# Peptides against a protein of PDB entry 7PB4, part 44

Target 1, 105 residues: chain A of PDB entry 7PB4
Amino acid sequence: KMLNIKEYKEKLLSTLGEFLEDHFPLPDRSVKKKKKNIQESSVNLITLHEMLEILINRLFDVPHDPYVKISDSFWPPYVELLLRNGIALRHPEDPTRIRLEAFHQ
Target 2, 218 residues: chain B of PDB entry 7PB4
Amino acid sequence: DALQMAVGYFEKGPIKASQNKDKTLEKHLKTVENVAWKNGLASEEIDILLNIALSGKFGNAVNTRILKCMIPATVISEDSVVKAVSWLCVGKCSGSTKVLFYRWLVAMFDFIDRKEQINLLYGFFFASLQDDALCPYVCHLLYLLTKKENVKPFRVRKLLDLQAKMGMQPHLQALLSLYKFFAPALISVSLPVRKKIYFKNSENLWKTALLAVKQRNR

## One batch from the design tools (peptide)

Design b1_p16_2_s3 (made by RFdiffusion4, then SolubleMPNN; from b1_p16_2, 7 letters changed)
Fold by OpenDDE base, seed 1:
Structure b1_p16_2_s3 (fold): chain B 105 residues (1-105), chain C 218 residues (1-218), chain A 16 residues (1-16)
Amino acid sequence: as target 1 above (105 residues)
Amino acid sequence: as target 2 above (218 residues)
Amino acid sequence: IELLEEIYRRLLLAAG
C-alpha cells in the first residue's frame, strides 16, 4: 500500500511540529508592559516550525539563493540550534543570512 | 547613587571623549563588585548587567568580572535568565563565560523567582550536554529542572550514550538516577546507590555571598 | 520528504 507520499509528508510534518513544540517551545514572553520607553521591539518571535518552513521554502523556491535573512523574529537559540546541528549554514560573507543545508545531495 | 552611575555606564557604553576609558571602566566595575558582594544587586540591575556580560559588548575579562558579581539582593528574574540564554546562543561570549554562566545559574537557582520559563528551555540545556566543558554543570542544572514529563526515551538513550563515551561520571549518574526515579521503565540498568557527591561544588565561587543572600531573605 | 526526515533526525539527536 503506497502510503500516499502526501499523507506521509503530512504525518511527518505533524510529528515534527509536535516534537518541536514539546522539546523546543518558545519561552512565554511575560508581557510586563512596564511603560519604560525602551522600544523593546515587541517583535513576535516565530516558532521553530515556522523558521524551518521559511528555510525549506526558500531552498525550494529560490535554489540559486537559498539564504534567508535573519530577522528580529528569529530567536537566537533557534538559529544556534540549527547551525550547531548542521541543519542550517551561515552565508560565508554575510553572517546575517542562513540557509537550510541541502541533504539531498 | 554610585551604583546607578556604574550600571548606567555599562548600559549606555563609554562616552567617546574620555581618554581615561579604562580607569572609568575599572571604577564602575569596582563599584558594582563592591555593592554586589556587600548587599547584593536588585533584580533590575542583574537584568541589565547580566545581559551586558553575555552580549559581547565588553572584553572577556570585564564580562567575567561582571558575571562573578551577579549576586542578588533578593531574587533574580527568570526573564533575565531567558535573555541570558539567548545571548549565549549568539556566540559572542567565550567558552569560559558559558561555563561560568551555568555555574552561576546552578548556584543562584534557588533565587530565581520563577522556573516556568526556564523549564521551557529544558531542551536547549539538554542539547548543551554534548559540550564536555559544560556537561557537568548542565547535568546539575537538568537535575534541578527535570520533571517527569521531561524524561523521554530519546533523552535516556542520549544520556546512556554519553555515559558510554565519557564513563560513569557522577553528574551523569545523578541525572540518570533522577530519570529512573521518574520513569523506571525506561532505565533497565541497576544504578548503584552512590552516597557520593554527584555534582561539582559550583557554589564555591559564591559561597560567602550565597550565605549572605540567604540571611537577607530570611 | 528526505529533507524533513533528516531535519527530524538531527533535531531528535539534538533534543536527546
Scores: peptide ipSAE 0.520, ipTM 0.642, DockQ to the pose 0.332; fails the geometry check
Fold by OpenDDE base, seed 5:
Structure b1_p16_2_s3 (fold): chain B 105 residues (1-105), chain C 218 residues (1-218), chain A 16 residues (1-16)
Amino acid sequence: as target 1 above (105 residues)
Amino acid sequence: as target 2 above (218 residues)
Amino acid sequence: IELLEEIYRRLLLAAG
């Protein structure tokens, strides 16, 4: 029974990953708007999958403070997507922190 | 308390053969409506009034008005919903009341305290997909309730048959997509990925009230 | 698992 749960979880994660890649891909890095300023601080944007993993892990690892600080690697449209659809919540006092919504069963 | 008197009136029925039965009814109905929209109703009040609205004790107009003001102060008891579904099976309420109930159930879904017993009613809700008027709202409800264990071959077949009859409806597409997510081996048909999956706005009737409830529960 | 399911449900609606 436990093995089946783990396998199902893995399958679910895989399916979710595929779904996220298909429907919410990162913008191609090619929109380098040629703004001349050299400081290529190429902030590596993380995938929505990675973002969700971070949020999920934080919820389970630190349930009393499940908030994650929004880094520069967080693509703003993803943050808005999660917030608008009730998947994530902003910290009431710190808008730079978000948490995964605890979906009450 | 005016609300307690009003709820008591609906529960016990009109005691006195007063010539002013209609005026008294209207007064109590207005009291319930005012409190519900302003503050919400306690779970116990919803339990009583929801059953009354679906029992056929009063006329359709009254039942509709009661059901429209089933706005919780905090939570709705799962038991109230189970009892309500039981009344739907008895069939003493109008078709419009059934539609309104499913809209209400979808709109208030997050405020129901538990879902375990409601999930056991999955088969009943699924059977209601055959009703054209209910189908969009039932699909939405099923979308919220569906677990892997609910995704069975016979249900997949029924949904595909329904799609063949009704066309590729957004609400059916949403439910089928969820089914495919849980059991990809059961759905061999390529679901068009790009169709906008949306449900009818069941919440429109309670939009303002729902916002208020969410604010109170924060 | 339930959390993942709920996330998927919400995102599926958003994709639509």
Scores: peptide ipSAE 0.522, ipTM 0.775, DockQ to the pose 0.314; fails the geometry check
Fold by OpenDDE base, seed 4:
Structure b1_p16_2_s3 (fold): chain B 105 residues (1-105), chain C 218 residues (1-218), chain A 16 residues (1-16)
Amino acid sequence: as target 1 above (105 residues)
Amino acid sequence: as target 2 above (218 residues)
Amino acid sequence: IELLEEIYRRLLLAAG
């Protein structure tokens, strides 16, 4: 029974990952290499999958403060997506912090 | 308390002696409506009033108005929903009331305290898919309730049959997509990946109230 | 598991 649960979890994660890649891919930074030397600190945007992993992990690792600080690596449309669909919540006092919604509480 | 008096009126029924039964009823109904939309109702009040609305104790107009103001202050008891479904099975309420109930249930789904017993009613909800008026809302409800264990071959067949009859409805497509997620082996049909899956906006009736409830529960 | 299912359910609606 435990093996089946683990396998199912893995399958769900895999399926979710595929789904996220298909439906919510990161924009192709067609970095048109315009030569301008400005080291645009190409902030590497994380995938929605990675973002969710961070939020999930924080929820489990630090349940008393499950909030994650929004970094520059967080693509704003992803943040909005999560907030709009009730998957994440903003901290009431700090809008730069978000948490995963506790659907089981 | 005016609300307590109003709830008591609906629970106990009109006292025979009042010559102005309609005025009294309207007064109490307005009281419930005002409190519900302003502050929401306690779970106990919803329990009482929801059952009344579905029991057939009052006329359809009254039942509709009661059901429209079943707005929680905080939470709705799962038991209230179970009881409500029981009343639906008895069939004393109008078709319009049934539709409204499912809309309400979808709109208030997140405010229901527990889902275990509601999930056990999955089969009853699924049976209501055959009702054309209910189908969009039932699909939405099922979408919210569906677990892997609910995805059975016979239900897949029924959904596919329904799709064959009604066409590729967005609400059916949504549910089928979820079914495919849980049990890909049961659905061999290629579901269009790119079609917008959407349900009818059942929340529109309670949009303002729902926002208020969410703010109170923060 | 329930958490993942709920996330998927909500995102599936968003993708449509």
Scores: peptide ipSAE 0.532, ipTM 0.782, DockQ to the pose 0.301; fails the geometry check
Fold by OpenDDE base, seed 3:
Structure b1_p16_2_s3 (fold): chain B 105 residues (1-105), chain C 218 residues (1-218), chain A 16 residues (1-16)
Amino acid sequence: as target 1 above (105 residues)
Amino acid sequence: as target 2 above (218 residues)
Amino acid sequence: IELLEEIYRRLLLAAG
């Protein structure tokens, strides 16, 4: 029974990962906009999967303060996606912090 | 309180002595409507009025108006929903009332205090998928309720059969996609990725009211 | 697991 639960969890994670890659991929950085001197802030954007992992981990690791600070690596459309669909919430006093919605409580 | 008098009127029925039964009914109905849209209704008031709307005590027009104003101030009791579903099974309400109820249930789903008993009614909701008028809304409801334990081979077969009959409807596709997520071994058919998975906007009737409720509950 | 399921459910609606 435990093995079945673990296997199921792995399958769910795999399916979710595939789904995120297919439906919410990062924009191809390849738009060669001409080299105007704007310092290419080389900030590597993280995937939606990675973003969710960060939020989930924070929720479980620090349940009394489950908020994550939005970094430059957070693609703004992903943040908005999570907020608009009720998956994440902004901190009421600090808009730079978001948390995962606690669906299981 | 005017609202208490109105609710009491619907609960106890029209007092025999009123010569102008229709005017009195309209007055109380308007009172309920006004309070519901402005402030929402208490869970106890929704419990009473929802039961009345589905019991067949009044005509379809009155029942429809009551059901449209089942807007919570804060929460809806799960028990009220369970009772309501029991009335649907008895079949004393019109088809249009059933459709409206499912639309209401989907729209108000997040305001229901608990889901445990509603989840036990999964089979009853699933049986209503065969009704063409109800199917889109029932699919939406099932999409919200479905757990892994609900995904059974016989239900998969029924959904596939329904899809064969009705075509690849977006609401069916959404539910099947969720089923595949929970039980990939039961659904061998490649679900077309390209079709927009969307449900009919059941919330449109209560959009403004729902926004107000969400603001009050913050 | 329930959390993942709910996240998927909500994102599936968003993709549609």
Scores: peptide ipSAE 0.542, ipTM 0.788, DockQ to the pose 0.285

Design b1_p16_2_s4 (made by RFdiffusion4, then SolubleMPNN; from b1_p16_2, 6 letters changed)
Fold by OpenDDE base, seed 2:
Structure b1_p16_2_s4 (fold): chain B 105 residues (1-105), chain C 218 residues (1-218), chain A 16 residues (1-16)
Amino acid sequence: as target 1 above (105 residues)
Amino acid sequence: as target 2 above (218 residues)
Amino acid sequence: IELLEEIYLRLRLAAG
């Protein structure tokens, strides 16, 4: 039973990952790097999958303060996607922090 | 045709072999400008050129000129706008380009085919309110986008804070009035009933072109 | 697992 649960979890994660890649990919940033030294503060945006992982991990690791600070690596459309669909919630007093929605009533 | 060649030039970049890169660039840019102002651009052309203008592939002067001629023949694809906004998020474009983009976005708002994905960018736009240069145009954009579900306590607080810092700006008041309309319980402050909503005329740059587009699409 | 399922469901709904 435990093996089946683990397998199911892995399958679900894989399916979710594929889904996210297909439906919510990061915008193609393939700007051919012309070599000019513009300090590309290339804020490395993380995938939606990675963002969800962060939120999930925070929820389990720090359940009393499950909020994650929105960093520059968080693509705003992803943040809003999660918020709008009730997957995440903003901190009531700090809009720079979001948490995964506790679907466990 | 000349337009396809011009768009292709911008998309593929200058071919190394051109001895006079600047003249070629100018020629193609003028071609795009002429067609855009005369007839408007197809959605596909806007998609390509808008991305180029905001990607940093070319210099600010070129990007500005491209962005100024992003005039649709019929519609602008929402996907193009989302892609464009993503570039704004990366912050590779100049402040002036950002301002111009928001002005463009407001001016062209009705020509965007869908708004669903753009509405998902609400938070990003809202976050840009703190930029003094962007604030008037962002307020206008938010005024167009705001739905009841977007009106949250933290956003109300932020707007009130901005008002406290910047003063009672007409564009902020307009947005706050809309917020109050959707969520009167969140805004206890008596807002002056301004009968006239005053936004900066973002459309002024494209006024003639927009009139022409509307006439063609009737 | 339930959490993941719910997330997946909501995102699926969001994608149309």
Scores: peptide ipSAE 0.546, ipTM 0.618, DockQ to the pose 0.312; fails the geometry check
Fold by OpenDDE base, seed 3:
Structure b1_p16_2_s4 (fold): chain B 105 residues (1-105), chain C 218 residues (1-218), chain A 16 residues (1-16)
Amino acid sequence: as target 1 above (105 residues)
Amino acid sequence: as target 2 above (218 residues)
Amino acid sequence: IELLEEIYLRLRLAAG
């Protein structure tokens, strides 16, 4: 029975990963190195999968303060996707922080 | 250059010291409008101004006017569009601005230099079909973007559900017909063979300007 | 597992 649960979890994670790659891929910012001096800090955007991983880990690691600060690596469309669909919540006093929704059974 | 000064004003924001902030704003806005409609804007200028229009830095009236004059001299950078969509998702712009943006995007679609990154945003555009105000324009955009790889069973189901809810809308039928073309096995329903695809004339706002751009690029 | 299922479901609904 335990083996079946682990296998199911792995299958679910793989399915989710595939789903995210297929439906919500990150746009490839071809940083054309045009030499103009503006150090546009090429902040590497993270995938939606990575973003979810961060949020999930924070929820389990620090359950009393499960909020994550929105960094420049967070692609705004992903943030809004999570917020609009009730997957994440903004901190009531600090809009720069978000948490994963605790889907309490 | 008057245009450079105007763009700089919008980029840097109003300098505190001017007693007549509104008059200055109007002057610069008119400058941008005049140049855009007469000659079009450079890709760099569109990049700056488009982001400003969607960032929520200025009021809705100003943003609307800026967006209406986003007319290219030659091409629009795909990167500018991707950035714009990012701002659109943040929700700092009004519903009317969103509608206008999609109309603009459809109207200017052929002037965008590349489509590869925009195609990656397909899922986000498709999600916007649920908005009744955006649906006609999003369908038109999706009609332009859709490739065989985008036609998935769940999207077919969603479109059929929308059709059931909204009726057989011309824009939905057009998109469904394209889906059927790419994946006939996924759509068992006989779609009426419409000889003419009818989308709302989103281009009407820029019709004269677009003609001028096409003439200059010949 | 329940959390992941819910996330997946909501994202699937979001995608259409």
Scores: peptide ipSAE 0.486, ipTM 0.773, DockQ to the pose 0.306; fails the geometry check
Fold by OpenDDE base, seed 5:
Structure b1_p16_2_s4 (fold): chain B 105 residues (1-105), chain C 218 residues (1-218), chain A 16 residues (1-16)
Amino acid sequence: as target 1 above (105 residues)
Amino acid sequence: as target 2 above (218 residues)
Amino acid sequence: IELLEEIYLRLRLAAG
């Protein structure tokens, strides 16, 4: 039974990953190395998959404070996607922090 | 250069010390408008100003005016559009600004240098179909972007559901017809063969400007 | 697992 659960979890994660890549891929920031000093802070954007992992891990690791600070690596469309669809919630007092929605409550 | 000063003003923000903030703002805005309509803007200028217009830094009236004068001299950078969509998603702009942006995007579509990254945003655009105000313009945009790979069963179902809810809208019919072209097996419903695809004339605001741009690039 | 399923479902709905 445990093996089946693990296998199912892996399959689900794989399916989710594939889905995210197909429907919500990151735009390739062509870092055009054009020399002009626009220090576009090459902030490496993380994938939606990675973002979800961070949120899930925080929920389980720190259940009493499951909020994650929105960093520059968080692509705004992803943040809004999660918020608009009830997957994530903003902190009521700090809009720079979000948490995964607790669906099992 | 007056244009550089104007762009710099919008980029850096109003210098606190100027007693006539509104007059200065209007002066710079008029400068941008004049150059944009006469000569078009360079891709770099559009990059800066487009982001400013959608960032919520200024009021809706100012943002609207900036967005209306986002007329390219030659090309619009795809990266600028991607950044713009990012701002659009953050929701700091008004609904009217969103509509205007999609109209702008459709009108300026041919002037965007590349489409590969914009195509990656297909899912985000498709999600915006549920907004009644955006739906006609999003359908037009999707009509321009849709490839065979984008035509999925769930999207077909969504479009059919929208049709059931909203009726047989010309913009929905156009998009569905394209979907049927790419994936006839997914759409069993006989769509009336409309010979003419009718989208709202999103280009009307920029019609004169676009003609001028095309004439200069010939 | 239930959490992942719910996330997946909501994202699927979001995608249209």
Scores: peptide ipSAE 0.488, ipTM 0.779, DockQ to the pose 0.319
Fold by OpenDDE base, seed 4:
Structure b1_p16_2_s4 (fold): chain B 105 residues (1-105), chain C 218 residues (1-218), chain A 16 residues (1-16)
Amino acid sequence: as target 1 above (105 residues)
Amino acid sequence: as target 2 above (218 residues)
Amino acid sequence: IELLEEIYLRLRLAAG
């Protein structure tokens, strides 16, 4: 039974990952990396998958304070996507922090 | 030059010391407007000003005026559009600004240098179809962007659902017709064979300017 | 697992 749960989890994660890549891919900002102009702080944007992983991990690791600070690596459209669809919530006092919605409450 | 000073003003913000901030702002705005409508703006200028218009740095009236004069001399950078869409998602701009942006995007679509990154934003645009104010313009944009690979069963269902809710809107029908063209098996509903596809004339705001741009690039 | 399922469902809805 445990093996089945683990396998199911992996399958679900894989399916989710594929879905995110197909529907919500990051814009390829890599083209600007080739032109050596130094100063644009190439903030590496993370994928939506990675963003969700961060939020999920925070929820499980620190359930009493499940909020994650929005970094420059968070692509604004992704943040908005999660917020608008009730997947994430902003901290009531700090708009720079978001948490994963606890659906099982 | 006057344009450089104007762009610099919007980029750097008003220098605190000017007692007549409103007059200065108006002066620079008029400068940008005059150059844009007469000659068009360079891609770099559009990049800067477009971001400013959507960032919420200035009031809605100013942002609207800036956006209305985002007329290219030659091309618009795809990167500018991607950045703009990012700002739209942040939600600091008004609904009217969003509508204007989509109208602008449709009107200026042919002047965008590349479409690969914009195509990656297909899902975000599609999600905006649910906004009644945006729907006609988003449909037009999607009509321009849609490739066979974008036509998925769930999107077909969503479009049909929208049609059921909103009625047989010309812009929805146009998009559905394109979807049927790419994936006839996904759309069992008989669509009227329309010889002419009609979208809202988003270009009307820039008609004269666009004609001028085309003449300069001949 | 239930959390992931819910996230997936909501994202599917968001996509259209």
Scores: peptide ipSAE 0.487, ipTM 0.773, DockQ to the pose 0.318; fails the geometry check

